Peptides against a protein of PDB entry 5T59. Designs and how they scored, part 140

Target 1, 112 residues: chain A of PDB entry 5T59
Amino acid sequence: TTPTMQSTSLLTEHLGYPPISLVDDIINAVNEIMYKCTNAMEKYLMQRNIIGKKDFSDEIKIGTAKLESLLENSVDKNFDKLELYVLRNILSIPSDLLEENRFRLLHHEKLV
Target 2, 90 residues: chain B of PDB entry 5T59
Amino acid sequence: EHIRFQRLVQVCNKALEESIRKLQSWEKIHECFPNYGQTREGIENLTVCQQQVIKLWSNLSRVEFDAIFHERSIEEKLNQLDDLINKARS

## One batch from the design tools (peptide; made by RFdiffusion4, then SolubleMPNN)

Design b2_p24_2_s2 (from b2_p24_2, 14 letters changed)
Fold by OpenDDE base, seed 5:
Structure b2_p24_2_s2 (fold): chain B 112 residues (1-112), chain C 90 residues (1-90), chain A 24 residues (1-24)
Amino acid sequence: as target 1 above (112 residues)
Amino acid sequence: as target 2 above (90 residues)
Amino acid sequence: SLAEVLKRLARIEELAKKEELPEL
């Protein structure tokens, strides 16, 4: 179900915040986690950048950057799907509840 | 009865799992470090690094997502939403 | 805003045309 003005308003009242805010929190969190992971990986390898007499620092930097890009692309794809699913199927109101009678029910529950 | 929160958790977990899948591939890791990975010591380092980053991903995700769900009271709110819908349809 | 949300959803829908979203 695609969000509407009515459903968004009702959900916002129910949640105390717009539904999109939850999605934004999730996406922001995973992006932060992604950065922490790639940073940790680079640091770990850079501490071990010399093997024998050869310095692999440049290769490590390039390699970790490539992995970061791969991870970023995957995160974007999968969490776009998540956003769509959450807003359509989880944080959604069935059409029958958008009728006047059902709307009163939602208001009644809040007042009681 | 209560299904929405469970679905949210499942979708989040799936997104996290799918996102980290490429890093779980040794081949992908090795391809990014072609010369480093040709050394014994390099292979060992990459192996440990791969394992650690995957664990870090999982642990941080659990902690952060749980915090979000708690701060947003989403389980309670989604359960209430389920109840309202069920009540309206009964 | 709702308009922004709908724009975001539209973008995602275009990218996901070839794939079905999980029914979890």
Scores: peptide ipSAE 0.466, ipTM 0.935, DockQ to the pose 0.422; fails the geometry check
Fold by OpenDDE base, seed 4:
Structure b2_p24_2_s2 (fold): chain B 112 residues (1-112), chain C 90 residues (1-90), chain A 24 residues (1-24)
Amino acid sequence: as target 1 above (112 residues)
Amino acid sequence: as target 2 above (90 residues)
Amino acid sequence: SLAEVLKRLARIEELAKKEELPEL
């Protein structure tokens, strides 16, 4: 289900943070990991840029940049899907339960 | 009865796996280094590089995502959410 | 904000319009 003001508020109270914050953490993490990976790749290859007296530095830089772009596109696509799924299906409250009774349960569990 | 956290882990893993899939293609890797990959040493270096990057991707994602889940107490919170929903429906 | 979240979701839905989203 699509997030609403009510569901977001209830989930925020339950989680102690807005649901989107979890998604942001995940996305930020994967982005960081992505660039660490591509950086490592470039560094590794740049340490091995000379083969048979031929310098492949330029090709390595271009090639790693291409791979980075490829990975970026894939990450963006797949983690957009993840974001949508998490907010709709995981961090969500069924519409039929978005009533006073559900709210009371949250308070009851929190206070007891 | 607890399903949400399992789903979270599953979709995270799927996203990670799908994201790295392109780099698992040797053909795509080689295409990015057309001349470098024409050398024996280049091929060897690219092979090792590919393997290391995939390994690094897997290891870092595992560590970082676990850290996030822990810091956010998301397993507990999602289990509680499942319980609350189930209780509300009972 | 909720508005921002909804905007993000709308963007994602638009981009993924031609693809089936995972259902786990």
Scores: peptide ipSAE 0.468, ipTM 0.936, DockQ to the pose 0.444; fails the geometry check
Fold by OpenDDE base, seed 2:
Structure b2_p24_2_s2 (fold): chain B 112 residues (1-112), chain C 90 residues (1-90), chain A 24 residues (1-24)
Amino acid sequence: as target 1 above (112 residues)
Amino acid sequence: as target 2 above (90 residues)
Amino acid sequence: SLAEVLKRLARIEELAKKEELPEL
């Protein structure tokens, strides 16, 4: 179910924040984690950049950048799907309940 | 009867698992370090690095996502949402 | 805003046209 003004308002009232805020938190977190991981990988390998008489620093930098790009693409794809799923299926209100004025239920629960 | 929070956790885990999938491939790792990975020490370093980054990914995501869920009280809110929907249909 | 959310969803839908997501 695609979000509507009514559903978003009701969910925002229920949650105390807009549904999209949760998704944003998740996406921001995974992005931060992603770069921490790639940074850690680069640092680890750069501390081990010399093998024998050869310095692999340039290759390590390029290689870790490639891995970062791969991870970025995968994160973007999978968490776009997550966003769509969360907003359509998890943080959603069935249309029949909207028509039946679920709004009254939210108010009722707050008053009781 | 409470399903939404469980689904949220599931889809988050799935997204995390699918996102790290390519880093779990030794072939993909090795392709990024073609000459480095031709040395014994390089292979050893890459192996350890791969393992560590995957663990770091898992650990950080668990901690951060749990923190988000807690701060947003999402389990409670989603359970309440389930209850409201079920009540409305009763 | 709702408009922004809908724009984001529309973008995602365009990228995922061939992939069906499960329903609850």
Scores: peptide ipSAE 0.465, ipTM 0.936, DockQ to the pose 0.368; fails the geometry check
Fold by OpenDDE base, seed 1:
Structure b2_p24_2_s2 (fold): chain B 112 residues (1-112), chain C 90 residues (1-90), chain A 24 residues (1-24)
Amino acid sequence: as target 1 above (112 residues)
Amino acid sequence: as target 2 above (90 residues)
Amino acid sequence: SLAEVLKRLARIEELAKKEELPEL
């Protein structure tokens, strides 16, 4: 179910925040985690950049950048799908609940 | 009865698992470090690095997502939503 | 805003046309 003004308002009232805010929190978190991971990887390898007499710093930088891009693309795709699913199927109100009587029920529950 | 929060957790886990899948591929990792990975020591370093990154990913995601869910009281709110829906349909 | 949400959803829907959406 695609979000509507009515469903968004009701969910916002119920949650205490807009549904999209939860998604934003999740996406922001995974992005932060992603860069922490890639940063850790680069740092770990850069501390071990010399093997024998050869310096692999350039290769490490390029390689970690490639992995970062790969991870970014995957995160973007998968969490876009997550966003869509959450807003359509989890944080959604069935049409039958948007009827007048059901609408009042939601408000009534909050006031009780 | 209560299904929405379970679904949320499931899709979050799925997204996390799918996102890290390529980093779980040794071949993919090695391809990014073709010369470094030809050395014994390089292979060892990459192996440890891969393992540590995956663990870091898993641990951080668990901690951060649990924190989000707690801060947003999402389990309670979704359970309440389920209850409201079920009540309305009964 | 709702408009922003709908725009985001539209973008995702367009990009995910050939991708299977989660059904968990």
Scores: peptide ipSAE 0.465, ipTM 0.936, DockQ to the pose 0.512; fails the geometry check

Design b2_p24_2_s3 (from b2_p24_2, 12 letters changed)
Fold by OpenDDE base, seed 4:
Structure b2_p24_2_s3 (fold): chain B 112 residues (1-112), chain C 90 residues (1-90), chain A 24 residues (1-24)
Amino acid sequence: as target 1 above (112 residues)
Amino acid sequence: as target 2 above (90 residues)
Amino acid sequence: DLEKILERLKHIEELAKKEELPEL
């Protein structure tokens, strides 16, 4: 179910925040985690950049950058799907309930 | 009865698992470090690094997502939403 | 705000045309 003004308003009232805010939190978190992971990987390998008499610093930097890009693409793809699913199916109100009755129920629950 | 929060957790886990899948491939890792990975020490370092980053990914995701869910009270809110929907349909 | 959300979803839909998401 595609979000509407009515559903968004009702959900915002229910949640105390817009539904998109939850998704934003999730996406921001995974992005932060992603870069922490790739940074950690680079740092770990850069501390071990010399093997024998060869310095692999350049290869490590390039390689970790490639992995970061790979991870970025995967994160973007999968969490875009997540966003769609969450906003359409999880944080959604069935169309048959988008009427005065649903609105009354929300208010009733708040008042009781 | 309560399905929305469970589904939220499921899709989050799925997204996390699918996102890290490429890094779980040794072949993909090795391809990024073709010369480094031809050395014994390089292979060892990459192996440890791969294991650590995957664990870090998993651990950080768990902690951060749980924190978000808690801060947003999303389990309670989604359970309430389920209840409201069920009540409206009964 | 809703318009922004819908536009954002639209963009994602365009990127995810190859896969169908299950209904809850």
Scores: peptide ipSAE 0.395, ipTM 0.933, DockQ to the pose 0.359; fails the geometry check
Fold by OpenDDE base, seed 2:
Structure b2_p24_2_s3 (fold): chain B 112 residues (1-112), chain C 90 residues (1-90), chain A 24 residues (1-24)
Amino acid sequence: as target 1 above (112 residues)
Amino acid sequence: as target 2 above (90 residues)
Amino acid sequence: DLEKILERLKHIEELAKKEELPEL
């Protein structure tokens, strides 16, 4: 079910915040976690950048950057799917209830 | 009866698991460090690093997502939404 | 606000056009 002005308003009233705000929190959190992970990886390896007499600093920087890009692409793809699913199937009001004006129950319960 | 919150948790976990899948591949990790990974010490370091970053991903996501769900009272709100919808259909 | 949401959804739908969304 695609969000509408009516459903969004009703859900906002019910939640106390717009449905998209929850999605934004989730996406912002995973992005933060993602960069913390890649940063930790780089730091760990950079502390171990010399093996024998060879310095692998450049390779480590390039390699961690590649992994970061891979992770970014995967996060974007999977959490885009999550956003669609949440807004269409979880934080949604069935269209038949909206069409029959049965959504008043949500508003009525809020006022009581 | 109550299905929406369970689904939210499931899709969040799925997104997290699918996102980290490539980092779980040793072959993919090794490809990013072709010369470093040819040394014994390098392999050992990469192995530990891979394990630690996956654990960090899991731990941070659990803590942060639980915090979000709590702050947004989403379990209660989704349960209430289920109840309201079911009541409207009865 | 709704327009922005719909635009985001439309964009994501286009990106995932040939992929099935999770049905958990």
Scores: peptide ipSAE 0.384, ipTM 0.931, DockQ to the pose 0.468; fails the geometry check
Fold by OpenDDE base, seed 5:
Structure b2_p24_2_s3 (fold): chain B 112 residues (1-112), chain C 90 residues (1-90), chain A 24 residues (1-24)
Amino acid sequence: as target 1 above (112 residues)
Amino acid sequence: as target 2 above (90 residues)
Amino acid sequence: DLEKILERLKHIEELAKKEELPEL
């Protein structure tokens, strides 16, 4: 179910923050993790850039950049899907709860 | 009875697993380092590097996501949401 | 704020459609 003004307001009141904030935290975290992983990979290989009499520094830099791009693309796609699912199916309020006679339930429970 | 938090954990894990899948492919790793990977030492280094990156990905994601879930009290909030929905339907 | 959310969702939906990416 696509978020509405009503559901967003109710969920924000319930959570203490907008639902999108949780998604933002998750996405920001995975992006940070992604960078740390690729950076660690590059540094590890750059410390081992010379094999025999050959220097593979340039190849390592290019290769790690390619892997970073692959990972970034995968993260983007998969966490876009995650965002959709979370906002539609997890952080959502069923239509029956949004009816007038049941709308007050969330407010009532909060007040009690 | 409580299903939403379980779903959240599941979809997060799935997204993380699918995201790292390409780095789990030795073929994809090797093709990014065509000459480096033709050396004995290069293969060894790439193998260790691949393993370490995957492990780092898994460990960091677990720690960071758990921290987020805790800071946002999301398990409690989602359980409460489930309870409210169930109560309303009763 | 809702507008922002809906715009993001719309954008993601369009991308998912183009890339034939189903919802998780």
Scores: peptide ipSAE 0.386, ipTM 0.930, DockQ to the pose 0.333; fails the geometry check
Fold by OpenDDE base, seed 3:
Structure b2_p24_2_s3 (fold): chain B 112 residues (1-112), chain C 90 residues (1-90), chain A 24 residues (1-24)
Amino acid sequence: as target 1 above (112 residues)
Amino acid sequence: as target 2 above (90 residues)
Amino acid sequence: DLEKILERLKHIEELAKKEELPEL
């Protein structure tokens, strides 16, 4: 189900933060990890850039940049799908419960 | 009975696995280093590099995602959400 | 901001329109 103002509000109250904040944390984390990985790759290869008296520094820089782009595209695609799934299915409230009953239950549990 | 957190973990793992899949392809790695990869030593370096990056990806993602889930108390919150929904339907 | 979220979702839907995600 597509998020609504009501569901977002109720979930925010329950979670203590908006549902999108969790997704943002996940996406920010994977992006950071991605660049750490590509940076590590470049650093490792640049320490081994000379083979047989030939300097491969330029090829390494270009190659690692290509791999970074490849990984970026894959991350974007897969984590966009993740975002959609999380917000529609995991952090969601069934439509039949988006009434006074759900609101009551949330308040009741907080008061107990 | 509690399904949402399990599903969250599953879809996170799937996204991570699918994202790194292209780097698991030796052919794609080699294509990025056409001349470097024609040397024996270059192939060895690329092989080790590939393995290390995949390992780093897996380790960092595990640590960071677990930290996020803990900081957001998401397992508890999702379990509670499951319980609330089930209770409302009873 | 709900509008921003919906815009993001709409964009994602267009990008991932060829793949179905299972419901819980």
Scores: peptide ipSAE 0.394, ipTM 0.932, DockQ to the pose 0.319; fails the geometry check

Design b2_p24_2_s4 (from b2_p24_2, 12 letters changed)
Fold by OpenDDE base, seed 3:
Structure b2_p24_2_s4 (fold): chain B 112 residues (1-112), chain C 90 residues (1-90), chain A 24 residues (1-24)
Amino acid sequence: as target 1 above (112 residues)
Amino acid sequence: as target 2 above (90 residues)
Amino acid sequence: SLKKILEKLKKIEELAKKEELPEL
């Protein structure tokens, strides 16, 4: 089932924030981690760019950039799937409960 | 009974694992550094780099995702959601 | 929250330095 405005509102009330906010935090975090990893890799290799009498700096920069792109594509793909799954299957309310009864239950829990 | 948070953790782990998979391939790493990787010292450096970046990926992900889950109180909220749904169906 | 993350990262960095792997 696809998230509706009603389910989003109910979940926002329950969570204290919109469901998408959690996903945004996760995606922002992994993106930050990704760039930290690639930056660390580049710096590590650049400190070891000379082997014998040959300077491999250009190759290292190009190679690291390629790996970064590869990782970016993979992260985007997999976390897009994650976003869809989380919003549809985890942060979701069954359609049969999206009725007056569900509203009452949520309201009741807040009052107690 | 409580299943949503477990699923969240599982899908996060899966996404992280699948995302780093290509970096776990020595062939992919070596292809990016064709000349550097033809030297003994270069191979050694790439090997260490590969191992350490994977560890960094894993460690940072664990720390930051746990922090997010804590800040959002998501385990508690998802457990409550499970309970509410189960109660409504009882 | 962010402060805690930074503290943990600092610990990781310190461990890396001890192993002569400061950038990773």
Scores: peptide ipSAE 0.131, ipTM 0.889, DockQ to the pose 0.020
Fold by OpenDDE base, seed 5:
Structure b2_p24_2_s4 (fold): chain B 112 residues (1-112), chain C 90 residues (1-90), chain A 24 residues (1-24)
Amino acid sequence: as target 1 above (112 residues)
Amino acid sequence: as target 2 above (90 residues)
Amino acid sequence: SLKKILEKLKKIEELAKKEELPEL
């Protein structure tokens, strides 16, 4: 099921931050890692751009850009799935606990 | 009993693994460097580069994700959530 | 020639396992 406002509020209180914040941290991290990887790859190959008196700089730049695009597409796809799964299945509260009587339980446990 | 944090780790690993899969393909790497990869030195450089970037991907993701999980206290919070749910259902 | 290339690649792979390149 889709997260409700009530579940989001309860989870925010429990976590100390909105559930989406965790996902944002993860996605931001993987994006940073992705560009670090592609940048390192380009730099490594550009230091080895001449073979047999032939300069492959242009091919290296184009090739690394293609790999970056390929990685970007894969990251976007897989981490979009991750976001949905985490918010719906991990950072979620069962519907039966969203009832009035169960709502008090979560609040009470925090205060005790 | 405690399942949510385990699932979080699993789906993170799955996403990371699936994301890097294309770079693990030598064919894909070679296709991006058709002329460079026709030289002996080029093949050697690409091979080292491929191995190193995959290693970098794995190491950085492990370090950064662990840091996030720690900073957000997510294991503890998810375990507590599991406990609360189980208690409510008992 | 392919055999020789593969042998060299194996050596490079072994070196890569021992140390990480500064660029990567």
Scores: peptide ipSAE 0.086, ipTM 0.880, DockQ to the pose 0.012
Fold by OpenDDE base, seed 4:
Structure b2_p24_2_s4 (fold): chain B 112 residues (1-112), chain C 90 residues (1-90), chain A 24 residues (1-24)
Amino acid sequence: as target 1 above (112 residues)
Amino acid sequence: as target 2 above (90 residues)
Amino acid sequence: SLKKILEKLKKIEELAKKEELPEL
């Protein structure tokens, strides 16, 4: 079930922020971590680019770029799934609570 | 009784694990460095690099995600949501 | 699954402690 405007509003009130904000934080964090990892990998290998008398700098650059792309694709795929799951199944309100007679439940609980 | 936060943690960890899966494959790493990885020293460097990157991935993810969960008070909020739903169904 | 994931990560961390990367 796709989140409705109503559920989003109620959850925003409950959370103090829109549900998507949590997901955004998570995704932004993992992206930052991802690039930190790939950057560290490249730097480490580039400091060890010469073995014997052969310079592997070009291969290292290409290889690390491939790994970065691979990781990016995997992160995007898996965290897109995560976003969908979180918004639909975790940060969700059952339909019975979205009825008119139930709208006051969250508000009432906050006031008492 | 409280299930939503547990599920959040689980799916986050799953996403992290699946995301790093390919880097955990030595074969995949080696494929990216076909000539470099044919040298003894190259293999050693790649091995250390792989291990440390995975470690960094794990550690940073733990720290950052915990920080997010704390800043967003998500455990408390999700527990409250569970409670509200349970009350409504009672 | 969470327990398994944590165990795997811990194992990887232990393995990685053998050598440290300057940039990591």
Scores: peptide ipSAE 0.163, ipTM 0.894, DockQ to the pose 0.019
Fold by OpenDDE base, seed 1:
Structure b2_p24_2_s4 (fold): chain B 112 residues (1-112), chain C 90 residues (1-90), chain A 24 residues (1-24)
Amino acid sequence: as target 1 above (112 residues)
Amino acid sequence: as target 2 above (90 residues)
Amino acid sequence: SLKKILEKLKKIEELAKKEELPEL
């Protein structure tokens, strides 16, 4: 079941914010965490770039870039799935309840 | 009775776990540093780095996601949503 | 699960308490 304008409106009223906002927060957070992790990894290794007489700076830069790309791809894939699942199955209203009765319940709860 | 928030936590954990899976592979890490990882000291550095970054990933994710859930009051809201739906079906 | 990952990391942390990433 795909979210409708009606369900989005109802959920927005219930949540106090659009459902997509929660997902956006989650995705933004994980992206920030991702880059913090990769940056930390690069810095850590670059501080240890010389082993014996060899300088591995170039290899470290390339390697960390590869890991970053790998992580980015994985994050994108998995959190795209998450977004779809959350919006369709968690932050959703059963179609049979998308009627005047549902509106009444939400309004009633606000008044109580 | 209340299922939506539990599902949210589950799918978040799953996404986080699957996302970090490749970094949990020593082989994958080593492949990115073929020459560096052939040295004893390099292996040691990569090992520590791998462990610490995974820890950082897990810790930051826990803290940040919990903060989001709290700020958005999502547990309460999802529980209420479950209740509303159940009530409507009664 | 994330919880399981953290639990596993506790054991590793006990063995590797000497060095941490600078950003930690």
Scores: peptide ipSAE 0.175, ipTM 0.894, DockQ to the pose 0.017

